# Peptides against a protein of PDB entry 6CSU: the designs that were tried, part 4

Target 1, 51 residues: chain A of PDB entry 6CSU
Amino acid sequence: GALEELRGQYIKAVKKIKCDMLRYIQESKERAAEMVKAEVLRERQETARKM

## One batch from the design tools (peptide; aimed at target 1 A2 Q9)

Design b2_p23_7 (made by RFdiffusion4)
Pose (drawn by RFdiffusion4):
Structure b2_p23_7 (pose): chain A 51 residues (1-51), chain B 51 residues (1-51), chain P 23 residues (1-23)
Amino acid sequence: as target 1 above (51 residues)
Amino acid sequence: as target 1 above (51 residues)
Amino acid sequence: SIVEEEEEEEEEEEEEEEEEEEE
């Protein structure tokens, strides 16, 4: 039983790490995508100059 | 004994997972920091225009 | 339990790999 418990604890620890990384990555990609939008909007300053 | 050793192994294994996630995160900061230099360099194109 | 669930997932993955090798 101690072997099953220790195995269970290890699995739980790594599954939590994976859950944390999954969220951190999804958040990171959304931040990166937000950087893409905020800069296409900076072109408005450029296209206004061209106008 | 065997149980303490098995514990040490699971601990060492998850710490390895932590090292992988750490190197990744450090790489994340470096990439974002590289982005800062890249954006400063595109400002060079616009300062040549202003001259 | 979580150990049983993990072992079931690993058995399912092994069955799928065997089915693919038979194909």

Design b2_p23_7_s2 (made by RFdiffusion4, then SolubleMPNN; from b2_p23_7, 7 letters changed)
Fold by OpenDDE base, seed 1:
Structure b2_p23_7_s2 (fold): chain B 51 residues (1-51), chain C 51 residues (1-51), chain A 23 residues (1-23)
Amino acid sequence: as target 1 above (51 residues)
Amino acid sequence: as target 1 above (51 residues)
Amino acid sequence: SIVEEEEEKKRKEEEEREEREKE
């Protein structure tokens, strides 16, 4: 019935939001890891130039 | 060295943010599920009163 | 890890959605 359909739509929407947020967190983590990697590589190159 | 310490601190901070966001998502999902449950129960009670 | 568990749950929820959209 209409109530079950509304409940189903709400649960579907909540699941979508959860998945989108988890994706955002994962992508943010990956971007942060790449930024750290790039910074570490630059600092190692600068250190190597000074020696 | 200082670079490894900075990298370690950054990774630790990113992990903390990730955990906090995942917790927020889980809690939000649980609250949403409880709201849906309460609404379904109310609508079923109203339907039962009309019959 | 709680992170790995939530990532696994996400994958299962996505697979279940795709299966329902094919029916």
Scores: peptide ipSAE 0.139, ipTM 0.564, DockQ to the pose 0.067
OpenDDE base, seeds 2, 3, 4, 5: peptide ipSAE 0.136, 0.152, 0.136, 0.153; ipTM 0.565, 0.568, 0.560, 0.570; seeds 3, 5 fail the geometry check

Design b2_p23_7_s4 (made by RFdiffusion4, then SolubleMPNN; from b2_p23_7, 9 letters changed)
Fold by OpenDDE base, seed 3:
Structure b2_p23_7_s4 (fold): chain B 51 residues (1-51), chain C 51 residues (1-51), chain A 23 residues (1-23)
Amino acid sequence: as target 1 above (51 residues)
Amino acid sequence: as target 1 above (51 residues)
Amino acid sequence: SIVEEEEEKKKKEEEERRRKELE
C-alpha cells in the first residue's frame, strides 16, 4: 500500500545518502594523501638545495 | 624548521577536510529532509485522489 | 581522524543491519 511505498522510498533515499557520504570520505582521504606526498616532495627538494 | 612546517601544513589540511565533511553531512541531512517532505506531500495527494 | 571515525561508524551500522537480517 501507500505506506509501504513511502517506507521503501525513504529507505532507498537514506541508502543513497550513505553511499554518497562513504564516497566523499574516500575521496577526501585520497586528496589528503596526495597533499602530504606533494609536501614531502617539496621539503625533500628544499633540503637538497640547502645541502 | 622543515619538520614543524610540514606538521603545520598537515594539521591545516586535516582541519579543512573536517570542515568540508561537516558541511557535506549537514547539506545531506537537509536534502534528506526535503526529499521526505516532498514524498509525504505526493502520498497525501495520491490518497486524496483515491478518496 | 574524523574521517576514519565516520567510516568506522558506518561500517558498524552496516554490520549490525546484516546481523539483524540473519536473525
Scores: peptide ipSAE 0.157, ipTM 0.580, DockQ to the pose 0.063
OpenDDE base, seeds 1, 2, 4, 5: peptide ipSAE 0.119, 0.138, 0.145, 0.142; ipTM 0.504, 0.568, 0.564, 0.566; seeds 2, 5 fail the geometry check

## One batch from the design tools (peptide; aimed at target 1 R42, target 1 (a further copy) E39 E43)

Design b2_p24_1 (made by RFdiffusion4; failed a check: too like the target's own chain)
Pose (drawn by RFdiffusion4):
Structure b2_p24_1 (pose): chain A 51 residues (1-51), chain B 51 residues (1-51), chain P 24 residues (1-24)
Amino acid sequence: as target 1 above (51 residues)
Amino acid sequence: as target 1 above (51 residues)
Amino acid sequence: SEELEEHIEESKEFIAEVEKEIEE
């Protein structure tokens, strides 16, 4: 039983780390995508200069 | 004994997973920091325009 | 786990500072 318990605790610890990294990565990609939008909007200043 | 050793192994294994996630996060900071230099270099194109 | 969370928070704060530097 101690072997099953220790195995269970290990699995739980890693599965939490995976859950944390999954959210961290999804959040990172969205922040990166938000950086793409915010800069296409900076071209408005460029296209206004061209106007 | 065997249970304490098995415990040490699971702990060591998860810590390795933490090391992998740490190196990844450090790489995340370096990449975002590299992006700062990259943006400063595109400003060079616009300052040559202003001259 | 706590140390990894701290590193993640530090990374988020640092990325937010880098975003502000890019915007400036």

Design b2_p24_1_s2 (made by RFdiffusion4, then SolubleMPNN; from b2_p24_1, 12 letters changed; failed a check: too like the target's own chain)
Amino acid sequence: MEELEKEIQELKESEARAEEEIRA

Design b2_p24_3_s1 (made by RFdiffusion4, then SolubleMPNN; failed a check: too like the target's own chain; its pose is not in this set)
Amino acid sequence: ELEEAIEELKEEEAAAVKALVERR

Design b2_p24_3_s3 (made by RFdiffusion4, then SolubleMPNN; its pose is not in this set)
Fold by OpenDDE base, seed 4:
Structure b2_p24_3_s3 (fold): chain B 51 residues (1-51), chain C 51 residues (1-51), chain A 24 residues (1-24)
Amino acid sequence: as target 1 above (51 residues)
Amino acid sequence: as target 1 above (51 residues)
Amino acid sequence: ELEEAIEELQKESARAVEELVARR
């Protein structure tokens, strides 16, 4: 009935949020890794020039 | 009635999840910034030693 | 992006709930 459908909608919404969260976290980690790599490369060059 | 009360509870729960996620995202950005700073500091030291 | 997705999901879920209540 209506109560069961409402419960189903809530559970579905929560599960979608969970999936989106996990994807976001994974993509964020990948972006962070790339950012760190780029920063390290720039820093090596900068430090080398100052030495 | 009972259905309206349940509706209110579910909406409240979803809103709480949103708030928790937004906080998590903000904290994640802060942690990422700190990680980058730490990596840059280590890289400067490493590069300097190799020069 | 995630923030917007969560907001949209909230809106959709709220609409679905309201529709269920209205049908009773």
Scores: peptide ipSAE 0.180, ipTM 0.544, DockQ to the pose 0.020
OpenDDE base, seeds 1, 2, 3, 5: peptide ipSAE 0.120, 0.148, 0.158, 0.149; ipTM 0.501, 0.550, 0.535, 0.559

## One batch from the design tools (peptide; aimed at target 1 M35 R42, target 1 (a further copy) E39)

Design b2_p25_3 (made by RFdiffusion4)
Pose (drawn by RFdiffusion4):
Structure b2_p25_3 (pose): chain A 51 residues (1-51), chain B 51 residues (1-51), chain P 25 residues (1-25)
Amino acid sequence: as target 1 above (51 residues)
Amino acid sequence: as target 1 above (51 residues)
Amino acid sequence: EEEEEEELREELEEEEEEALEEAEE
């Protein structure tokens, strides 16, 4: 039983780490995508200069 | 004994997973920091225009 | 909307500065 408990605790700990990294990564990509939008908007200053 | 050793192994194993996630996060910082230099360099193109 | 876009850009720039300071440490 102790072997099953310890195995269960290990699995739980790593499954949490995975859940944390999955959220962190999704968030990181969204922030990176938000960087893409905010800069295409910066081109408006460039295209206004061209106008 | 066997149970304490098994515990030490699971602890050591998850700490290795933490090391992998840490190296990844450090890389994340470096890459975002590299982006800062990259953006400053494109400002160079615009300052040559202003001259 | 333009003010919100400017604020979002400022927040992204601050995050980049903080990431650079942490990378230097």

Design b2_p25_5 (made by RFdiffusion4)
Amino acid sequence: AAAAAAAAAAAAAAAAAAAAAAAAA
Pose (drawn by RFdiffusion4):
Structure b2_p25_5 (pose): chain A 51 residues (1-51), chain B 51 residues (1-51), chain P 25 residues (backbone only)
Amino acid sequence: as target 1 above (51 residues)
Amino acid sequence: as target 1 above (51 residues)
Amino acid sequence: not in this file (backbone only, 25 residues)
């Protein structure tokens, strides 16, 4: 039983780490995508200069 | 004994997972920091324009 | 100059938010 408990605790700990990294990564990609939008908007200043 | 050793192994294993996630996060900071230099260098194109 | 300062401040804020999210993990 102790072997099953310890195995269960290990699996739970790593599954939590995976859940944390999954969210951290999804959030990081969204922030990176937000950086893409915010800069295409910066081109407005450039295209206004061209106008 | 066997149970304490098995505990030490699971602990050591998850700490390794943490090391992998840490090296990845450090890389994330470096890449975002590299982006700062990259943006400053594109400003060089626009300051040559202003001259 | 003002646009460059705004871009640097946005990049610093994004770096700070990424550091805070990494600390929360």

Design b2_p25_6_s1 (made by RFdiffusion4, then SolubleMPNN; its pose is not in this set)
Fold by OpenDDE base, seed 4:
Structure b2_p25_6_s1 (fold): chain B 51 residues (1-51), chain C 51 residues (1-51), chain A 25 residues (1-25)
Amino acid sequence: as target 1 above (51 residues)
Amino acid sequence: as target 1 above (51 residues)
Amino acid sequence: YEEYIEELERESQKLLQKIDEAIKE
Protein backbone atom coordinates (compact mmCIF):
# COMPACT_ATOMS: atom_id res chain seq x y z
CA GLY B 1 0.00 0.00 0.00
CA ALA B 2 0.83 3.67 0.01
CA LEU B 3 2.45 3.53 3.45
CA GLU B 4 4.70 0.64 2.51
CA GLU B 5 5.66 2.31 -0.73
CA LEU B 6 6.48 5.55 1.05
CA ARG B 7 8.59 3.68 3.58
CA GLY B 8 10.35 1.94 0.75
CA GLN B 9 11.09 5.23 -0.94
CA TYR B 10 12.53 6.65 2.26
CA ILE B 11 14.75 3.64 2.80
CA LYS B 12 15.90 3.77 -0.80
CA ALA B 13 16.79 7.45 -0.49
CA VAL B 14 18.71 6.91 2.74
CA LYS B 15 20.59 3.96 1.29
CA LYS B 16 21.55 6.01 -1.73
CA ILE B 17 22.82 8.81 0.49
CA LYS B 18 24.86 6.31 2.47
CA CYS B 19 26.36 4.76 -0.62
CA ASP B 20 27.16 8.13 -2.12
CA MET B 21 28.84 9.24 1.09
CA LEU B 22 30.91 6.09 1.38
CA ARG B 23 32.05 6.43 -2.19
CA TYR B 24 32.80 10.10 -1.68
CA ILE B 25 34.88 9.36 1.39
CA GLN B 26 36.89 6.67 -0.33
CA GLU B 27 37.43 8.58 -3.53
CA SER B 28 38.15 11.78 -1.63
CA LYS B 29 40.81 10.03 0.41
CA GLU B 30 42.44 8.65 -2.70
CA ARG B 31 42.35 11.93 -4.56
CA ALA B 32 43.52 13.85 -1.52
CA ALA B 33 46.51 11.56 -1.21
CA GLU B 34 47.36 12.06 -4.85
CA MET B 35 46.93 15.80 -4.58
CA VAL B 36 49.21 15.97 -1.57
CA LYS B 37 51.78 13.86 -3.39
CA ALA B 38 51.58 16.12 -6.41
CA GLU B 39 51.78 19.22 -4.25
CA VAL B 40 54.85 17.92 -2.47
CA LEU B 41 56.52 17.24 -5.79
CA ARG B 42 55.63 20.65 -7.15
CA GLU B 43 56.78 22.32 -3.97
CA ARG B 44 60.11 20.54 -4.12
CA GLN B 45 60.63 21.74 -7.65
CA GLU B 46 59.55 25.26 -6.82
CA THR B 47 61.72 25.45 -3.74
CA ALA B 48 64.66 23.99 -5.61
CA ARG B 49 64.34 26.68 -8.26
CA LYS B 50 64.38 29.33 -5.57
CA MET B 51 67.50 27.96 -3.90
CA GLY C 1 -3.79 12.33 7.94
CA ALA C 2 -1.40 9.58 8.91
CA LEU C 3 0.01 9.26 5.41
CA GLU C 4 0.74 12.96 5.10
CA GLU C 5 2.28 13.08 8.55
CA LEU C 6 4.50 10.11 7.77
CA ARG C 7 5.50 11.68 4.48
CA GLY C 8 6.44 14.83 6.31
CA GLN C 9 8.48 12.89 8.82
CA TYR C 10 10.37 11.02 6.12
CA ILE C 11 11.11 14.19 4.20
CA LYS C 12 12.29 15.89 7.37
CA ALA C 13 14.54 12.96 8.23
CA VAL C 14 16.08 12.87 4.77
CA LYS C 15 16.69 16.61 4.88
CA LYS C 16 18.41 16.25 8.23
CA ILE C 17 20.64 13.52 6.86
CA LYS C 18 21.50 15.74 3.93
CA CYS C 19 22.44 18.58 6.26
CA ASP C 20 24.56 16.33 8.43
CA MET C 21 26.39 14.98 5.41
CA LEU C 22 27.02 18.44 4.02
CA ARG C 23 28.44 19.50 7.35
CA TYR C 24 30.68 16.45 7.35
CA ILE C 25 31.91 17.30 3.87
CA GLN C 26 32.62 20.89 4.83
CA GLU C 27 34.52 19.91 7.95
CA SER C 28 36.43 17.28 6.01
CA LYS C 29 37.42 19.82 3.39
CA GLU C 30 38.64 22.22 6.04
CA ARG C 31 40.73 19.56 7.73
CA ALA C 32 42.13 18.37 4.44
CA ALA C 33 43.06 21.89 3.41
CA GLU C 34 44.91 22.42 6.66
CA MET C 35 46.73 19.13 6.22
CA VAL C 36 47.86 20.08 2.74
CA LYS C 37 48.97 23.49 3.94
CA ALA C 38 50.99 21.94 6.72
CA GLU C 39 52.54 19.43 4.34
CA VAL C 40 53.57 22.15 1.92
CA LEU C 41 55.23 24.10 4.71
CA ARG C 42 57.07 21.04 5.94
CA GLU C 43 58.19 20.19 2.45
CA ARG C 44 59.53 23.68 1.89
CA GLN C 45 61.59 23.41 5.03
CA GLU C 46 62.84 19.97 4.15
CA THR C 47 63.77 20.94 0.62
CA ALA C 48 65.45 24.10 1.82
CA ARG C 49 67.61 22.10 4.20
CA LYS C 50 68.69 19.87 1.33
CA MET C 51 69.69 22.79 -0.87
CA TYR A 1 46.41 24.96 -2.83
CA GLU A 2 43.92 25.96 -5.49
CA GLU A 3 43.95 22.68 -7.37
CA TYR A 4 43.23 20.67 -4.26
CA ILE A 5 40.44 22.93 -3.10
CA GLU A 6 38.87 22.93 -6.54
CA GLU A 7 38.91 19.14 -6.60
CA LEU A 8 37.25 18.95 -3.22
CA GLU A 9 34.65 21.46 -4.31
CA ARG A 10 33.87 19.51 -7.46
CA GLU A 11 33.49 16.28 -5.54
CA SER A 12 31.33 17.93 -2.92
CA GLN A 13 29.08 19.35 -5.58
CA LYS A 14 28.71 15.98 -7.26
CA LEU A 15 27.75 14.38 -3.97
CA LEU A 16 25.28 17.15 -3.24
CA GLN A 17 23.63 16.60 -6.58
CA LYS A 18 23.29 12.89 -5.95
CA ILE A 19 21.79 13.52 -2.54
CA ASP A 20 19.31 15.95 -4.03
CA GLU A 21 18.34 13.40 -6.63
CA ALA A 22 17.78 10.82 -3.93
CA ILE A 23 15.52 13.21 -2.05
CA LYS A 24 13.47 13.87 -5.17
CA GLU A 25 12.86 10.17 -5.79
Scores: peptide ipSAE 0.169, ipTM 0.618, DockQ to the pose 0.434
OpenDDE base, seeds 1, 2, 3, 5: peptide ipSAE 0.153, 0.157, 0.161, 0.161; ipTM 0.608, 0.613, 0.611, 0.607; seed 5 fails the geometry check

Design b2_p25_6_s2 (made by RFdiffusion4, then SolubleMPNN; its pose is not in this set)
Fold by OpenDDE base, seed 2:
Structure b2_p25_6_s2 (fold): chain B 51 residues (1-51), chain C 51 residues (1-51), chain A 25 residues (1-25)
Amino acid sequence: as target 1 above (51 residues)
Amino acid sequence: as target 1 above (51 residues)
Amino acid sequence: YEEYIEELERESKKLLQKIDEAIKK
């Protein structure tokens, strides 16, 4: 019925949000690690050139 | 009626999850920015000392 | 640093769009 369908839609939406959040967290951690590595490498080069 | 009230509760719950996620994203951005700035600063010092 | 922040903002926007679509459906 309408009540069961509405409940199903809510549960589906919440599960989707949860999955998207978990993916975002994992991908954000990976991007952060790579960005830090890249920035450190560039900074070593820039500092070396200016000295 | 009961169905409209339940629908309202589900919508409210989903909106809360959205707001919580927005806050998490903003806080994550701030932490990432500070981490990068700190790493760049440390690397400048280390590179300078080694030269 | 600036490039990473911009990327994070773009990815965040994409996530929010997916959430909005999930709410609508």
Scores: peptide ipSAE 0.119, ipTM 0.558, DockQ to the pose 0.492
OpenDDE base, seeds 1, 3, 4, 5: peptide ipSAE 0.106, 0.105, 0.097, 0.104; ipTM 0.536, 0.545, 0.549, 0.547; seed 3 fails the geometry check

Design b2_p25_8 (made by RFdiffusion4)
Pose (drawn by RFdiffusion4):
Structure b2_p25_8 (pose): chain A 51 residues (1-51), chain B 51 residues (1-51), chain P 25 residues (1-25)
Amino acid sequence: as target 1 above (51 residues)
Amino acid sequence: as target 1 above (51 residues)
Amino acid sequence: ERLEELEERSEEVMERIDEHIEELE
């Protein structure tokens, strides 16, 4: 039983780490995508200069 | 004994997973920091314009 | 600001990983 418990605790710990990294990554990509939008908007300053 | 050793192994294993996540996060910071230099360099194109 | 926000998110993820390791210990 101790072997099953210890195994269970290890699996739980790594599954939590995975869940944390999954969310951290999704969030990181969204931040990066937000960076793409905010800069296409900065081109408005450039295209206004061209106008 | 065997249970304490098995415990130490699971702990050591998950700490290795933490090390992998840490190296990844450090890389994340470096990449975002590299982006700062890259943006400053594109400003160079615009300052040559202003001259 | 973007780097500070990334550092904060990274520190929070590392703190959660440490808590998971402490629970396993």

## One batch from the design tools (peptide; aimed at target 1 E5 K16, target 1 (a further copy) V14)

Design b2_p26_1 (made by RFdiffusion4)
Pose (drawn by RFdiffusion4):
Structure b2_p26_1 (pose): chain A 51 residues (1-51), chain B 51 residues (1-51), chain P 26 residues (1-26)
Amino acid sequence: as target 1 above (51 residues)
Amino acid sequence: as target 1 above (51 residues)
Amino acid sequence: SEVMEKIDEHIEELEEKTKEIVERYS
């Protein structure tokens, strides 16, 4: 039983780490995508200069 | 004994997973920091314009 | 980093619960 418990605790710990990394990564990609939008908007300043 | 050793192994294993996540996070900071230099370099194109 | 703090918390929880399991079954 101790072996099952210890095994269970290990699995739980790593599954939580995965969950945390999954959210961190999804958040990171959204932030990176937000950087893409915010800069296409900076081109408005450039295209206004061209106008 | 066997149970304490097994415990030490699971702990050491998860700490390895942590090390992998850490190296990744450090890489994330470096990449975002590299982006700062890259953006400063594009400003060079615009300052040559202003001259 | 916040995620690294969460990972440390998971490691501390594993260390505490696994220590209690070892004490119970020893």

Design b2_p26_1_s1 (made by RFdiffusion4, then SolubleMPNN; from b2_p26_1, 11 letters changed)
Fold by OpenDDE base, seed 5:
Structure b2_p26_1_s1 (fold): chain B 51 residues (1-51), chain C 51 residues (1-51), chain A 26 residues (1-26)
Amino acid sequence: as target 1 above (51 residues)
Amino acid sequence: as target 1 above (51 residues)
Amino acid sequence: SELEEKIEEQIKKLEEESTEIVKKYS
């Protein structure tokens, strides 16, 4: 009935949003890790230039 | 009616989820920025110790 | 953001489809 259909739509929407969020988080973590690596390398180079 | 009310509640709930996720993203970005700063500082210290 | 756009799209879908359900059973 109507209640089941509405409930189904809600659950589907929430699950999709959840999946999108989890994917975003995972990709964000990967980007953050690479960003840190890049910053570390940059900092090493900067420090070396000051030596 | 009850059906319209339920629909409204589901939409409201999903919009709340949206808001929570956007806030999470914003906070995550802020934490990431601080993490990078901390990593840079740590790298400076590590490099200094090796000198 | 892309994520926000995806979320908004899901909300829009829910709003539209739920409207049709309400109409169907009203």
Scores: peptide ipSAE 0.380, ipTM 0.782, DockQ to the pose 0.813
OpenDDE base, seeds 1, 2, 3, 4: peptide ipSAE 0.376, 0.376, 0.088, 0.375; ipTM 0.779, 0.780, 0.558, 0.779

Design b2_p26_1_s3 (made by RFdiffusion4, then SolubleMPNN; from b2_p26_1, 10 letters changed)
Fold by OpenDDE base, seed 3:
Structure b2_p26_1_s3 (fold): chain B 51 residues (1-51), chain C 51 residues (1-51), chain A 26 residues (1-26)
Amino acid sequence: as target 1 above (51 residues)
Amino acid sequence: as target 1 above (51 residues)
Amino acid sequence: SELEEKIEEQIKKLEEEGKKIVEKYS
């Protein structure tokens, strides 16, 4: 019935959101790490030229 | 009834997850910015000592 | 700061991607 269908939809939606969040968190961390590494590299290159 | 209550719980849970995701994104942004600033500062300090 | 501008641009892209994901469930 409507109750069982709604329950099923809720559980499915929550599970999907959880998975999407975990994936996004992981990917965001990786992108952030790459961004930081790139900026550090650029800064060190500039430093080397000034030495 | 149970149907209306479950509907309410579904909506509430989804809204909470949305807010949690937005908060995480904002906090991650702030951490990334702080990390870069810290690394740049350290690099420039090292440069200053070597000049 | 050119460095900060690049970072902000990348962060804005991440925010927009995140916003799109969240909006799917709004």
Scores: peptide ipSAE 0.097, ipTM 0.481, DockQ to the pose 0.041
OpenDDE base, seeds 1, 2, 4, 5: peptide ipSAE 0.074, 0.096, 0.095, 0.099; ipTM 0.502, 0.492, 0.490, 0.517; seeds 4, 5 fail the geometry check

Design b2_p26_1_s4 (made by RFdiffusion4, then SolubleMPNN; from b2_p26_1, 13 letters changed)
Fold by OpenDDE base, seed 1:
Structure b2_p26_1_s4 (fold): chain B 51 residues (1-51), chain C 51 residues (1-51), chain A 26 residues (1-26)
Amino acid sequence: as target 1 above (51 residues)
Amino acid sequence: as target 1 above (51 residues)
Amino acid sequence: SELEKKIEEEIKKLERESEEIVKKYS
């Protein structure tokens, strides 16, 4: 009935949001690692340039 | 009616979840920025130590 | 952000679909 359908839609929406969030977290971790590597490289290059 | 009220409650709940997720994202970005700063500092200190 | 947009679209979807359910059972 109506109650079951509404509940189902709510649960489905929440689960989708959860999945999107988990994916974001995973991708964010990967991007953060790459960003750190790039920043370290830039720092080393800047140091070298000043010598 | 009762169905409209339940619908409203579910929408409200999902919007609350959205807010919580956005807050997490914002805080995560801030933590990432701090992590990068710390990494840069460590890199500079390592360079200085080698001189 | 892209994630924010995805979440917003999911909420909009819920709003639209739940409205149709309410109409269906009115």
Scores: peptide ipSAE 0.428, ipTM 0.789, DockQ to the pose 0.834
OpenDDE base, seeds 2, 3, 4, 5: peptide ipSAE 0.425, 0.421, 0.425, 0.423; ipTM 0.789, 0.787, 0.788, 0.787

Design b2_p26_3 (made by RFdiffusion4)
Pose (drawn by RFdiffusion4):
Structure b2_p26_3 (pose): chain A 51 residues (1-51), chain B 51 residues (1-51), chain P 26 residues (1-26)
Amino acid sequence: as target 1 above (51 residues)
Amino acid sequence: as target 1 above (51 residues)
Amino acid sequence: AEEEVMEKIDEHIEELEEKTKEIVEE
């Protein structure tokens, strides 16, 4: 039983780490995508200069 | 004994997973920091314009 | 965000160390 318990605890620990990295990564990509939008908007300053 | 050793192995294994996540995160900082230099360099194009 | 996720990973490692130590003591 101790072997199953220890095995269970290990699995639980790594599954939590995966869940954390999954969320961190999804959050990172959204932040990166947000950087893309915010800069296309900065071109408005450029296209206004061109106008 | 066997149980404490097994415990040490699971602990060591998860800490390795942590090391992998850490190196990744450090890389994330470096990449974002590299982006800062890249944006400063595009400003160079615009300052040549202003001259 | 990088610090928060590393804190959560440390908490998971501390919890594994605590729960596995209790199992060994039992």

Design b2_p26_3_s1 (made by RFdiffusion4, then SolubleMPNN; from b2_p26_3, 11 letters changed)
Fold by OpenDDE base, seed 4:
Structure b2_p26_3_s1 (fold): chain B 51 residues (1-51), chain C 51 residues (1-51), chain A 26 residues (1-26)
Amino acid sequence: as target 1 above (51 residues)
Amino acid sequence: as target 1 above (51 residues)
Amino acid sequence: MEDEVLEKIDKAIEELERESEKIVKE
């Protein structure tokens, strides 16, 4: 009935949000790791130039 | 009626989830920034010791 | 980066709003 359908729509929305957020978290972690790697490399170069 | 009220409650719930996700994203960005800052500092020290 | 996930979340909310409205109107 209508109650079950409403519940279904709610669950669908929540699951979609969950999936999108999990993907965001994963991609964010990957980008953060790459950013750190790049920053470490740049900092090594800059420090070396200053030494 | 009950259906309209339930619909409203579901919409309110998902909007609350959105707000929680926004907060998480903001806090995650702050933590990432601090992590990068700390990594840069550590790498400066490490590079300096190796030079 | 954040804008993309937020847009997806907004779309999910909008979908819930549209589909639930149809259910209530039926």
Scores: peptide ipSAE 0.458, ipTM 0.803, DockQ to the pose 0.833
OpenDDE base, seeds 1, 2, 3, 5: peptide ipSAE 0.458, 0.455, 0.455, 0.454; ipTM 0.802, 0.802, 0.802, 0.802; seed 2 fails the geometry check

Design b2_p26_3_s2 (made by RFdiffusion4, then SolubleMPNN; from b2_p26_3, 9 letters changed)
Fold by OpenDDE base, seed 3:
Structure b2_p26_3_s2 (fold): chain B 51 residues (1-51), chain C 51 residues (1-51), chain A 26 residues (1-26)
Amino acid sequence: as target 1 above (51 residues)
Amino acid sequence: as target 1 above (51 residues)
Amino acid sequence: MEEELLEKIDEAIEELEKESQEIVEK
């Protein structure tokens, strides 16, 4: 009935939001890892130049 | 009626999920920034010790 | 990328609001 349909729409919305958030988290972790690697490399170069 | 009330509750719940995700994003950005700062500091120390 | 995520979330909310209203109207 209408109650089940409303529940279905709610679940659909929540699942979509969850999937989008999981994708965002995964992509953000990958970018963060690359950012750290780049910063570490730059810092090594800067420190080496100062010595 | 009851259906309208349930609809309102579902919409409210989804909007709360959005708010929780916004908070998570903000907090994760702050943690990521602190992580980068810490990694840079550690790398400076390690590079300096190797010279 | 946060803006894109927020846009997707808003789209999901909009779809819920639209589809649920149609159900209530029936």
Scores: peptide ipSAE 0.436, ipTM 0.798, DockQ to the pose 0.803
OpenDDE base, seeds 1, 2, 4, 5: peptide ipSAE 0.431, 0.432, 0.431, 0.432; ipTM 0.793, 0.797, 0.792, 0.796; seeds 1, 4 fail the geometry check

Design b2_p26_6 (made by RFdiffusion4)
Pose (drawn by RFdiffusion4):
Structure b2_p26_6 (pose): chain A 51 residues (1-51), chain B 51 residues (1-51), chain P 26 residues (1-26)
Amino acid sequence: as target 1 above (51 residues)
Amino acid sequence: as target 1 above (51 residues)
Amino acid sequence: SEVMEKIDEHIEELEEKTQEIVDKYE
């Protein structure tokens, strides 16, 4: 039983790490995508200069 | 004994997973930091315009 | 980093819970 318990604890620990990294990554990509939008908007300053 | 050693192994294994995540996070910082230099360099294009 | 703190918390929990299992069965 101790072997199953220790095994269970290890699996739980790594599954939590995965869950944390999954969220961290999804959040990181969204922040990167947000950077893309905020800069296309900075072109408005450029296209206004061109106008 | 066997149980303490098995424990040490699971701990060592998860710490390895942590090391992998850490190297990744450090890389994340470096990449975002590299982005700062890249944006400063594009400003160079616009300062040549202003001259 | 916040995620690294969460990973440390998971490692501390694994260390605590696995030590409790070892104490129970030894």

Design b2_p26_6_s3 (made by RFdiffusion4, then SolubleMPNN; from b2_p26_6, 11 letters changed)
Fold by OpenDDE base, seed 1:
Structure b2_p26_6_s3 (fold): chain B 51 residues (1-51), chain C 51 residues (1-51), chain A 26 residues (1-26)
Amino acid sequence: as target 1 above (51 residues)
Amino acid sequence: as target 1 above (51 residues)
Amino acid sequence: SELEKKIEEQIKKLEEESDEIVKKYE
């Protein structure tokens, strides 16, 4: 009935948000790792330039 | 009616979940920024130690 | 962000689909 359908839509929305969040976390970790590597490289280059 | 009220409650609950997720994202960005700063500092210290 | 847009889209979807359900059973 209507109550079951509404409940189903709510649960579906929540689960989708959860999945999107988990994917974001994983991708964010990967981007963060790359960003750190790039920043370390830039720092080394800047230090070398000042020598 | 009761059906409309239940719909409203579900939408409200999902919006609350949205807010919680957005807060997590914001806090995650802040933590990432601090991590990068710390990494840059460590890199500078390591370079200095090698001089 | 892209995630924010996705979450907003999920809320929009819930609002639209649940509204249709309510109208169907009124």
Scores: peptide ipSAE 0.286, ipTM 0.715, DockQ to the pose 0.782
OpenDDE base, seeds 2, 3, 4, 5: peptide ipSAE 0.261, 0.206, 0.075, 0.099; ipTM 0.651, 0.593, 0.470, 0.542

Design b2_p26_7 (made by RFdiffusion4)
Pose (drawn by RFdiffusion4):
Structure b2_p26_7 (pose): chain A 51 residues (1-51), chain B 51 residues (1-51), chain P 26 residues (1-26)
Amino acid sequence: as target 1 above (51 residues)
Amino acid sequence: as target 1 above (51 residues)
Amino acid sequence: SEVMEKIDEHIEELEKKTKEAVEKYS
């Protein structure tokens, strides 16, 4: 039983790490995508200069 | 004994997973920091325009 | 990093729960 318990604790610890990394990554990509939008908007300043 | 050793192994294993996540995160910082230099270099194109 | 703090918390919880399991089954 101790072997199952220890095994269970290990699995739980790594499954939590995965859940944290999954969220961290999804958040990171969204922030990166937000950087893409915010800069296409900075071109407005450029296209206004061209106008 | 066997149980304490098994415990040490699971702990060591998860700490390895932490090391992998850490190196990744450090890489994240470096890449975002590299982005700062990249954006400063594009400003060079615009300052040549202003001259 | 917040995620590294959460990973440390998971490692501390594993260390705590695995220590308690060793004490119970020894």

